# Designs tried in a protein design run: peptides against a protein of PDB entry 6J07. Part 18

Target 1, 107 residues: chain A of PDB entry 6J07
Amino acid sequence: GQRGWFCGSVSQDLRQFWVAEGGTISDPRAADFLFSCDASHPDTLRIYQSLDYIEDNATVFHAYYLSAVANAKIKNSVALGHFILPPACLQKEIRRKIGSFIWEQDQ

## One batch from the design tools (peptide; made by RFdiffusion4, then SolubleMPNN)

Design b1_p11_4_s2 (from b1_p11_4, 4 letters changed)
Fold by OpenDDE base, seed 2:
Structure b1_p11_4_s2 (fold): chain B 107 residues (1-107), chain A 11 residues (1-11)
Amino acid sequence: as target 1 above (107 residues)
Amino acid sequence: SIDIIKQMIKE
C-alpha cells in the first residue's frame, strides 16, 4: 500500500507532496510508512511506545526524506535508509559513530 | 514516487 502516517511536526507541504505522489494519509496502525520531523514530539513518542515499534515491526522516517526526493534529479538517488529517525535516547550514540544526521547537516 | 520508497524498503 501507499498509506502514510504523519506526526504533527510535519509541514502541510510535505503531506501534500505525499498525496500528489499517490499516497494516502492514515492512522499509525494502518500506515505503511511513518514520517516525523521531531523524535521528541508527543505524536512520535507514542509511536516509539507502541507494541508494533517495540516488536520491531515499525520504522519511523524523518520527513525530510520527502523533501530530498522532491528535489532530486536522479530517480532512486535518495536512500530511505539514511532517513531512519531513532528515539532521542539513541541519537547521541549514533552521531558519535556515524556523524550528524542528513536532516541536520543543512542547518 | 511512493513506489520508489516501497522498492527501497523491500531491498
Scores: peptide ipSAE 0.025, ipTM 0.618, DockQ to the pose 0.055
Fold by OpenDDE base, seed 1:
Structure b1_p11_4_s2 (fold): chain B 107 residues (1-107), chain A 11 residues (1-11)
Amino acid sequence: as target 1 above (107 residues)
Amino acid sequence: SIDIIKQMIKE
């Protein structure tokens, strides 16, 4: 299934797009995908502090992925892996090694 | 970790 959890930082429009594409919305424990627009939001911080995340059994994705899919000429051309949203404490080093995150490039 | 993120992006 395509079950998604959404941080409070994610707009209703993106949530509605997820549902329109066949997804459902669930709590983070049952979700297949975790979406956020803010690594510092309390909802997202609770995910990072969870045992599932600490044990590397969960991944948070930036919800901009959904916007990219909506605008893509070929829906399968958008790589989910490019939208991994790591904790703020890791982002500086990641930017140094692989460059700016894709959701930051359109600012 | 950073290495995990790199690996997942590569996939």
Scores: peptide ipSAE 0.038, ipTM 0.678, DockQ to the pose 0.133
Fold by OpenDDE base, seed 4:
Structure b1_p11_4_s2 (fold): chain B 107 residues (1-107), chain A 11 residues (1-11)
Amino acid sequence: as target 1 above (107 residues)
Amino acid sequence: SIDIIKQMIKE
């Protein structure tokens, strides 16, 4: 489904885009997708501390994914996997191995 | 975790 949870760090515009594209907004437990713009936001931190996340049953994505989709000529050309938002404690190492995150690159 | 992320990016 297209049930999404949104951290408080995500703008209303991106939330509205999600809904406009057919998505619904739900609590984290019911959500199919978890979106955040800030790995250090309390809302996101609670996700990282949840059992679902710890057990690898949940993934947090950077909400910039929605912006990328909105701006893409072909919606399916944007790979969701490129927008995984890991906990802050992992980001430096990930940048070293994979490179800078898309949401950190020039827009 | 990093390896999982790499795998997800590849797919």
Scores: peptide ipSAE 0.037, ipTM 0.676, DockQ to the pose 0.130
Fold by OpenDDE base, seed 3:
Structure b1_p11_4_s2 (fold): chain B 107 residues (1-107), chain A 11 residues (1-11)
Amino acid sequence: as target 1 above (107 residues)
Amino acid sequence: SIDIIKQMIKE
């Protein structure tokens, strides 16, 4: 399915793009995809603290993925996995190991 | 790699 949950940090434009591409917006429990632009936003923090996330049944993605898809000439050229948004406490270490996140590079 | 991210989140 194409059910998505959006943190309050995600712009209305990106939400509208999701819907325009055939997606629907749902609560996090029913969502197939969880989108956020801020790992420290209260909405996102609640996801990280949820049982679904703790049990590895949920993944948060940076909503910049949608922007990347919108701008890509080849749809499959944008890998969703590259947009996993980890908790803020882990991001610094991740950057040291694999480099800056994609959404940070285009800022 | 993405696998590294997944591993770190699970720790």
Scores: peptide ipSAE 0.033, ipTM 0.667, DockQ to the pose 0.563

Design b1_p11_4_s3 (from b1_p11_4, 5 letters changed)
Fold by OpenDDE base, seed 3:
Structure b1_p11_4_s3 (fold): chain B 107 residues (1-107), chain A 11 residues (1-11)
Amino acid sequence: as target 1 above (107 residues)
Amino acid sequence: SIEIILEAIKK
C-alpha cells in the first residue's frame, strides 16, 4: 500500500518526501505503514497500546528509513526491516544482542 | 512510486 501514518515527531520534510514519491497520509487504522522518530512520543505510544499493535498486526518504522531511501543510489538497497522501531522498553535488550539501531549510528 | 519500492524491498 501507499498509505502512511506519521507521528508528530516526524519532520515535514520527510512527510513531503513520502507524498512526493506517491504516498498518501492517513490515520493509523487505515495506514499500511506507520512512521515515527520517537518511541516515547505520545502519538507513537498510542500505537503501541493499540489492539492492532498488541495483536502483531501493526509495525512502527523509524522515519529515518525515508531519509535513507532518499539518499541511496539504489532505493531498494535499504532494508525496511532494519528500521523497525520497537517500544522503548525493548530497545536496550535489542541493542545488547544486535547492536545500535541504524538511525542511532548516523546521528 | 514508493509503493513499488517498498514491495521490492520486502522481497
Scores: peptide ipSAE 0.029, ipTM 0.613, DockQ to the pose 0.046
Fold by OpenDDE base, seed 4:
Parts: sequence; C-alpha cells; structure tokens
Structure b1_p11_4_s3 (fold): chain B 107 residues (1-107), chain A 11 residues (1-11)
Amino acid sequence: as target 1 above (107 residues)
Amino acid sequence: SIEIILEAIKK
C-alpha cells in the first residue's frame, strides 16, 4: 500500500477516505505522498523547509485531491499533478501563468 | 482504489 502524511489542516474525513481506499498514514520521512490543505500551516512549512523538499525529492499535494477522487464519476480521470501545492511565495506567479488552482475554484 | 490511481499517474 501507499503511505501518506497529512498536515494538521486536513480533515479526519479525508484521512479516513485515504485509509478506506487502501492507504496507510505515516510520518513525512516515510511517506510516499504528502497532503495538506494549507501551504501556510506550520506542519506544511516544515515540509517546505526540509532537505527532501528543497532537493526536489518531495512534493506536497492539496488534500482536495482526495475529495475530487471520492466524488469523480471516473476516479482515474482526476490528475494528481493538478493538485500540487507549492509554497505560498510561489503561488501568485503560478496563478499569473495558469490561473487559479482547482481547490480555489471548487471550494 | 487510490493506490491504483496514483500508480497509474506515476507512469
């Protein structure tokens, strides 16, 4: 199974969905996937400050991805790449290039 | 499952 880490900003419902779908929950170092709902949350900030992240060996995803998967008519049509959650300092520049993030549109 | 979806995306 896949291992996931969850920021404190992520609801228990989304965590439970992850587990129900076969995932396990682990610490950030052991996790295959990192989920957050807030780039400014202290938990997420610690990820951005880690060597793994700085060296591009880690990616943070917005946990809304899990909600999108849960509600999708075709679950495998939800692209994880659309839910990359970059540090707050980069988000403005990204929005100028590609527009608002999916979680900002649907929430 | 999420696991299957994630693995497919990683291809």
Scores: peptide ipSAE 0.030, ipTM 0.620, DockQ to the pose 0.050
Fold by OpenDDE base, seed 5:
Structure b1_p11_4_s3 (fold): chain B 107 residues (1-107), chain A 11 residues (1-11)
Amino acid sequence: as target 1 above (107 residues)
Amino acid sequence: SIEIILEAIKK
């Protein structure tokens, strides 16, 4: 599917890019992909505490993925898995082990 | 398209 949900932290430009590329925008329950730019945003926090997320049936991705896709010379060279956005409470530990997130490196 | 890219990633 190509249904996406967007946190309020995601710019209209990225949302418009999603739609321009054939995606649709839906509520979190119906979405195939969940995008956010801020793990601490209230919208994203609600996702993290949702039943779907708690039961590991949902994953939040950093919307910078879309920017990376837009600018990639080879469109399918951008790996979605590198853009998983974990809850803020886990980020420090993750950075300690594997380094800064990709969206932090390019910003 | 986004769909093509996402499908390629999943495959």
Scores: peptide ipSAE 0.030, ipTM 0.620, DockQ to the pose 0.045
Fold by OpenDDE base, seed 1:
Structure b1_p11_4_s3 (fold): chain B 107 residues (1-107), chain A 11 residues (1-11)
Amino acid sequence: as target 1 above (107 residues)
Amino acid sequence: SIEIILEAIKK
């Protein structure tokens, strides 16, 4: 499906882009995709604490993915997997292994 | 276009 949930940290512009591209907006339990711009935002923290997430049935993506798609010369070249937003407690270790996240890099 | 891209990616 094309149902997306958005953390309060995500701008209205990105939400509007999602809808303009054919997506709908729903609550987290009904959503197929979960978007956030802040792993420390209370909305996102509630996702990380949910049974769906703990049982590995949910993934949070950084909403910058939508900006990348909007600006890409070849839109299908943007890999969603590179925009997984892990809990803050894991980010330091990930950066040590693979470097800074895409949304942290100058574009 | 978002629909096409997302549906092509395995979750």
Scores: peptide ipSAE 0.030, ipTM 0.624, DockQ to the pose 0.051

Design b1_p11_4_s4 (from b1_p11_4, 3 letters changed)
Fold by OpenDDE base, seed 4:
Parts: C-alpha cells; sequence; structure tokens
Structure b1_p11_4_s4 (fold): chain B 107 residues (1-107), chain A 11 residues (1-11)
C-alpha cells in the first residue's frame, strides 16, 4: 500500500482523498510519501531536520498534488515531482531557476 | 541538496 504522512497544515479533505484512493496514514518514519502545505509549519520543519531528510532519503511534497490529482481527468498525468516542497531557505533560489511553484500559480 | 531537488522537479 501507499503510506503517507501529513503535516498539520494539510486539510482533512486532502487526507480523506488520500485514504479514499487506497492510501494509509502513518508516522513520518514509516511513510513513503510526506505531504505538507507549509514549509514553515513546525511539523514540516521537523522533517527537514530529520536524519533521513538530511541524508537525502526523504522528500516532502506539497499536498496540492492531491488536489491536482483529484481534479485531473487523467490522474497519472499529474507529475509528483512538480510538487516537491523544499525548505523555505531554498525556495527563493529554486524559484529563480524554475519560476514560481505550481501550487503558487494556481492559488 | 538544491541540485537534487532541481533535478527531481524538472523530471
Amino acid sequence: as target 1 above (107 residues)
Amino acid sequence: EVEIILEMIKE
């Protein structure tokens, strides 16, 4: 199954969608997917400070990915990679290279 | 770290 962790910044609706699609919710250590809507939220910050993340063994995704999937005519057409949520300290540098993040464009 | 993230995003 697909195990996901959710930051407190993620709405219950998105969590419910995840479960409805067959996913399960777990703690960060057991999760295969980490979702957040706020890189500055304490929950997300703890992820960025974790050994797994520091060693590049973890990736945080913006939960807007789930909204995009829910609204997409073809679910598999939404690329998860476009929703990587970097730490706040890296976002400006990344935006200079790729432009605004997809979740920023649609909100 | 930035390079890895950028690589993942562009894929």
Scores: peptide ipSAE 0.202, ipTM 0.797, DockQ to the pose 0.136
Fold by OpenDDE base, seed 1:
Structure b1_p11_4_s4 (fold): chain B 107 residues (1-107), chain A 11 residues (1-11)
Amino acid sequence: as target 1 above (107 residues)
Amino acid sequence: EVEIILEMIKE
């Protein structure tokens, strides 16, 4: 199955969608997918400071990915890689290279 | 660190 962890910044609706699609919710250590809507949220900061993340064994994704999946015209057409949520201190450099993040384009 | 993230996004 798909095990996910959710930052407190993620709405209950998105969490419910994850479960409706067959996912389960777990603690960060057991989770295969880590979702957040705020890189500066204390929950997310703890992930960035964790050994797993520092050793490049963990990735945080923006929960907007779930909204994109829910509204996708073609099933499985949404690329998870486009929703990587990097630490705030790295975002400016990344935006310089790839442009605005996908979750920022609707705002 | 930035390079790793960039490569993941490009995949």
Scores: peptide ipSAE 0.205, ipTM 0.800, DockQ to the pose 0.136
Fold by OpenDDE base, seed 2:
Structure b1_p11_4_s4 (fold): chain B 107 residues (1-107), chain A 11 residues (1-11)
Amino acid sequence: as target 1 above (107 residues)
Amino acid sequence: EVEIILEMIKE
């Protein structure tokens, strides 16, 4: 299945794209994919504080992944792993090792 | 926690 949860920070256009591609919208507990555009948004913070996330059973992805998929010329060429959205407290350390996040490069 | 994220990104 393709069940997704969306933070309030995600635009309606990206949500509509998800549904157009065959996805459904669900609550965080039932979702296979969690999407957000803001690690500091209250909705996303609640995910980071959940037992599922603390126990490494959940991953938050930046919704820019959906934009990248929509604009990709080669099917399945966009790697979901490059769009992991970590908590704000970890981002600086991650940037030192990997570089700027992909959603920050088009700014 | 950071190590898990880094490993997932590298894949």
Scores: peptide ipSAE 0.202, ipTM 0.797, DockQ to the pose 0.134
Fold by OpenDDE base, seed 3:
Structure b1_p11_4_s4 (fold): chain B 107 residues (1-107), chain A 11 residues (1-11)
Amino acid sequence: as target 1 above (107 residues)
Amino acid sequence: EVEIILEMIKE
């Protein structure tokens, strides 16, 4: 099964979609996927400060990925890698190189 | 860290 952790910034709708698709919700240590909608949220900050994240054993994804999957017309057309949510301190540098994040474009 | 993130996003 797919185990996911959710920051408090993620809506119940997206959490429910995850479960509806067969996922389960777990603590960050047990989760295979970490979802957040806010890099500055205390929950997400704790992830960035964790040893797992520092040692590159954890990745935070923007929960908008789940919305994109829900709305996708083509199976497997949504790439998870496009939804990596980096720490706030790195986002400006990343935007300068690749442009605005996908979740920002639809706002 | 930045390079890893950039690589993953660009894919």
Scores: peptide ipSAE 0.199, ipTM 0.796, DockQ to the pose 0.138

Design b1_p11_5_s1 (from b1_p11_5, 5 letters changed)
Fold by OpenDDE base, seed 2:
Structure b1_p11_5_s1 (fold): chain B 107 residues (1-107), chain A 11 residues (1-11)
Amino acid sequence: as target 1 above (107 residues)
Amino acid sequence: KAIEIVKEAIK
């Protein structure tokens, strides 16, 4: 599928890029991909509290992934796995083990 | 396309 959900923290420019690349915008339950720029935004918090997320059937990605793809000379060089956006309560421990998140390094 | 790249990355 090509359905994406977007937190209110994501700019209209990134939403437009998604649509321009062939995607559609849907509610979280119908979406194939979930994008956010803020783990503390109320929209994203509701995702983390949903049954789909709790049962490990959903993953939230940082929308900066779309910016990275748009700017990359080699499109396949951008790894989606580097843009997983975990809940705020887990981020400190993750940074301690693997370093700062990629979206924090350039924005 | 970005959509196709996303699908390939997580399949």
Scores: peptide ipSAE 0.032, ipTM 0.661, DockQ to the pose 0.056
Fold by OpenDDE base, seed 5:
Structure b1_p11_5_s1 (fold): chain B 107 residues (1-107), chain A 11 residues (1-11)
Amino acid sequence: as target 1 above (107 residues)
Amino acid sequence: KAIEIVKEAIK
């Protein structure tokens, strides 16, 4: 599917890019992809506390992925797996072990 | 297309 949910932290430009590329926007329950730019945003927090997420049936991705795709010069050069957005409470430990997130490096 | 790249990345 091509259904995406977007946290309020995601710019309208990235939402429009999603639609321009053939995607649609839906509620998180119907969405195939969940995008956020802020793990601490209330919208994203509601995802983290949802049953789907708790039962490991949902993944939140940083919307910077879409920006990276938009600017990609090589097809398939952007790996979605590098843009998994974990809850804020886990991020410090993750950075300690594997380094800064990609969306932080390009800021 | 971005959507196709997303699909390919998670397949």
Scores: peptide ipSAE 0.032, ipTM 0.673, DockQ to the pose 0.053
Fold by OpenDDE base, seed 4:
Structure b1_p11_5_s1 (fold): chain B 107 residues (1-107), chain A 11 residues (1-11)
Amino acid sequence: as target 1 above (107 residues)
Amino acid sequence: KAIEIVKEAIK
């Protein structure tokens, strides 16, 4: 699928890039991909509270992934897995184990 | 394309 949901924290430019690359925008239940720029945004928090997310059937990605893809010098060089956006309560522990997130390093 | 990259990344 090519359906994406976007938190209100995501800029219109990134949404437009998604559509320009062949994606569509949908509600989170129908979406294949969930994008956010803020784990603490109310829209994203609702995702984390959803049954789909709790049962590990949904993943939220930081929308900075799309920016990275747009600016990549080598196609397919940007790994989506590096842009998983976990709930804020887990981020500190993750940083202790693997270091700062990519979107924190580049911004 | 970005969409294709996304699909491949999560396979």
Scores: peptide ipSAE 0.032, ipTM 0.662, DockQ to the pose 0.057
Fold by OpenDDE base, seed 3:
Structure b1_p11_5_s1 (fold): chain B 107 residues (1-107), chain A 11 residues (1-11)
Amino acid sequence: as target 1 above (107 residues)
Amino acid sequence: KAIEIVKEAIK
């Protein structure tokens, strides 16, 4: 599918890019992809609290992935798996083991 | 296209 849900933390520019590339915008239950720029945003927190997420049927990705794709535009040059956005309570431990998230490196 | 890249990355 091409349906995406966007947290309120995601800019209109990134939403427009998604649509320009053939995507549609939907509610989180119908979405194939969930995008956020802030794990602490109320919209994202509601996702983390949902049954779909708790039962591991949903994944939240950092919307910076779309920016990276827009800049590279090369197949397999940007791995979506590197942009999984976990709850804030887990991020510190992940950084300790793997290092800073990609969306934090260019800031 | 970005959408196609996303699909390939997830599968």
Scores: peptide ipSAE 0.031, ipTM 0.661, DockQ to the pose 0.055

Design b1_p11_5_s2 (from b1_p11_5, 6 letters changed)
Fold by OpenDDE base, seed 1:
Structure b1_p11_5_s2 (fold): chain B 107 residues (1-107), chain A 11 residues (1-11)
Amino acid sequence: as target 1 above (107 residues)
Amino acid sequence: KEIEIILEAIK
């Protein structure tokens, strides 16, 4: 099974969807996937400051990925890589190179 | 360096 951790910024609906799809919820150290909706949320900041993240052994994804999966016409058509949520200090430079993040386009 | 890694993962 897939183990996921969720920042407090993620709605209960998205958490429930994860579980409905066969996932489980765990602490960040045991999780295979880390989800957040806010790079500046204290929960997410603690991840960015962790040794696992600093040593490139952890990746944070925007939870909007789960919404995209739920609404996809063809399952498996949603690319997880497009939902990587980097620290706020890096986002400006990334947007300059690749454009707005996918979770910002529907705002 | 970190930005490059992220860009590679997104591409």
Scores: peptide ipSAE 0.029, ipTM 0.617, DockQ to the pose 0.139
Fold by OpenDDE base, seed 4:
Structure b1_p11_5_s2 (fold): chain B 107 residues (1-107), chain A 11 residues (1-11)
Amino acid sequence: as target 1 above (107 residues)
Amino acid sequence: KEIEIILEAIK
């Protein structure tokens, strides 16, 4: 299914877009997709601390993915994998290897 | 490592 959980850091507009695209909103345990705009937000930190995440059964994505989808000129051209939101403690090393994250490029 | 897993997922 298309069940999503949203960190409090995600705007209502992006949540509404998710629903408009056929998604539903659920708690993290039931969700197929976990969205956040802030790896340091308490909601997101709780995800990173969960057994599902620790056991690699959950992935957090940056909600900017939804903005990219909304603005995409080519259907299905947005790669979800580019929007994986890792814990803050890992981001510096990741940036060294692959460069700045997509959601940071317009900042 | 976790970083390696993430890097593999990103393409």
Scores: peptide ipSAE 0.029, ipTM 0.616, DockQ to the pose 0.137
Fold by OpenDDE base, seed 2:
Structure b1_p11_5_s2 (fold): chain B 107 residues (1-107), chain A 11 residues (1-11)
Amino acid sequence: as target 1 above (107 residues)
Amino acid sequence: KEIEIILEAIK
């Protein structure tokens, strides 16, 4: 399926794009994909504290993925794996190994 | 739909 949950940090434009592309919006427990623009937002923090996330059965993605898809010129050229949004406490170490996240590079 | 195609391709 294509059920998505959205943190309050995600704009209505990106939510509308998700729906226009065939997605539906649901609560985190029912969602197949979890989107956020802020790892420190209370909504996202609750995801990181959930049993599903702790047991590695859930992944949070940065909603900038949807912007990248909207602007993509080649089908299937946007890799979802590059948009994994880890907890803030892990981001510094990750940046040290792989560099800045994609959503930070055009800022 | 573009999102659906991309998501299915990486599953």
Scores: peptide ipSAE 0.026, ipTM 0.597, DockQ to the pose 0.048
Fold by OpenDDE base, seed 5:
Formats: C-alpha cells, structure tokens, sequence
Structure b1_p11_5_s2 (fold): chain B 107 residues (1-107), chain A 11 residues (1-11)
C-alpha cells in the first residue's frame, strides 16, 4: 500500500476511494502522495510553506486525479503528472503557457 | 524558474 495525505478540501468519498484501492492515510511528512482540491486552502498552504516542499522533496497533486482513476476504463491510463497542483500565485502564468488545468476543463 | 520546474513535471 501507498501512504497519502489529504487536504481538508478533499471529499470523504475520494479519501474512501484511496483506502478502497489499498492506500492508507497519513500525515504529510510520512505520505508518499499529497492530495488537495484547493491550492488556497490553509492545509495546502502549510504544505507549500514546509521545508520538504521548499526543498523540492514534496509535490502536491489535485485530488481530481483519483476521480479520473476511478472512472478510467483502462487502469494505469491516467498520468499523475497532469495533476500537479501548483501554488495559486503561479497558476495564472501556468495557464497562459499550457492552458487550463485538467480539473478545470469539466468543471 | 519555479514555473519551469513545474511545467517540466507536468506531462
């Protein structure tokens, strides 16, 4: 199993899906994956301010990744890299370069 | 610089 941390912005359904798929939930320091639905949520902001993140030893992913995995017809067809959740202060510039984020396209 | 790192990580 893999360890995941979840921002308070992530629904209980997605957390339960993670566990149902064999994952466990842990504190961010022990987690292999960090999930959030809101870069401006206080929980996520604390991650961005953490030493691990500042030293590039942590990455935050949008929890919509889990929804995409749940709905994918082919397992392992969802690329985790498409779901990196950057700090809010960088998102406008990123959108100008690569377009809207995947989690914004159908919402 | 930080943006470039993030962009490279996004496939």
Amino acid sequence: as target 1 above (107 residues)
Amino acid sequence: KEIEIILEAIK
Scores: peptide ipSAE 0.029, ipTM 0.618, DockQ to the pose 0.140

Design b1_p11_5_s3 (from b1_p11_5, 5 letters changed)
Fold by OpenDDE base, seed 4:
Structure b1_p11_5_s3 (fold): chain B 107 residues (1-107), chain A 11 residues (1-11)
Amino acid sequence: as target 1 above (107 residues)
Amino acid sequence: KAIEIVKEAIR
């Protein structure tokens, strides 16, 4: 599918890019991809509290991924997996293990 | 397209 949900923290420009690339925008339950720019935004927090997320059936990605794709010079050079946006309570530990998040480095 | 890149990344 090509359905994406967007946290209110995501700019209209990135949403429009998603649509321009063939995506549609839907509610979180119907979405294939969940995008956010802020793990502490109320919209994103609701995702983290959802049954789908708790059961590991959903993943939130930082919307900066879309910006990275838009700016990429090489096709397939941007890996979505590097843009997983975990809850704020886990981010410090994750940084300790794997380093700073890409969106923190480039943005 | 970006959408296809997304799909490929997580297939």
Scores: peptide ipSAE 0.036, ipTM 0.680, DockQ to the pose 0.057
Fold by OpenDDE base, seed 1:
Structure b1_p11_5_s3 (fold): chain B 107 residues (1-107), chain A 11 residues (1-11)
Amino acid sequence: as target 1 above (107 residues)
Amino acid sequence: KAIEIVKEAIR
């Protein structure tokens, strides 16, 4: 499927890009992809607290991935795996081991 | 399409 859920933290421009590329927008339960720009936003927190997420049946991606794809039309493919957005409680440890997230770097 | 790239990456 091509159904996407968007946290309220995601701009309308990125939502429109998703739709322009053939996607639709749905509720989290029906969505194939979950996008957010803020792990601490109430919408995203509800995802992290859901049974689907706790049971590892859901993944949240940073919506900056869509911007990266748009800008990479004449470049190499962008790796979606680098845009997984974990809960805030895990981010500090991840930064210590891997470094700053891509969406935090100067682009 | 961006959506096709997403699908290919995780499915």
Scores: peptide ipSAE 0.031, ipTM 0.668, DockQ to the pose 0.056
Fold by OpenDDE base, seed 5:
Structure b1_p11_5_s3 (fold): chain B 107 residues (1-107), chain A 11 residues (1-11)
Amino acid sequence: as target 1 above (107 residues)
Amino acid sequence: KAIEIVKEAIR
């Protein structure tokens, strides 16, 4: 499916793009995709604390993925896996090992 | 799973 949940940190424009591309907006429990622009936002923190996330049944993606898709000449050229948004407490270590996140490079 | 990519990155 293409059900998406959106943190309050995600702009309405990106939400509208999701719907325009055939997606629907759902609560986190029913969503196929979870989008956020801020790992420290209370909405996203609640996801990280959820049983689904703790049991590795959920993944949060940075909503910049949607911007990248919107601007890509070939929509399928954007890899969702490059936009995984980990908890803030892990980001420094991740940057140390693999470099800055994509959404940080284009800001 | 996509979450495994994160785990691999921080190991």
Scores: peptide ipSAE 0.026, ipTM 0.600, DockQ to the pose 0.251
Fold by OpenDDE base, seed 3:
Structure b1_p11_5_s3 (fold): chain B 107 residues (1-107), chain A 11 residues (1-11)
Amino acid sequence: as target 1 above (107 residues)
Amino acid sequence: KAIEIVKEAIR
């Protein structure tokens, strides 16, 4: 599937890039990929509270992944796993263990 | 092809 859901925090440019690459935009329940730029955005919070997410059937990714892919010259050089966007309440502890998130390093 | 890369990364 190429269905993606986008939090309101994601720019229109990144949404357009997704579509340009063959993706479609869908609601969270139908989406194969969930993208957000803000774990504290109301849209993303609703995902974290959903049954699919609580039961570990859904994962939210930081939309910066799409930018990284667009800029990469080597196929598969950008690992999607590095762009998992966890709830804000977990991020501080994760940073303590593995360091800053990739989307924070370029800012 | 970003979409294919994304699919492969999740596998």
Scores: peptide ipSAE 0.034, ipTM 0.681, DockQ to the pose 0.055

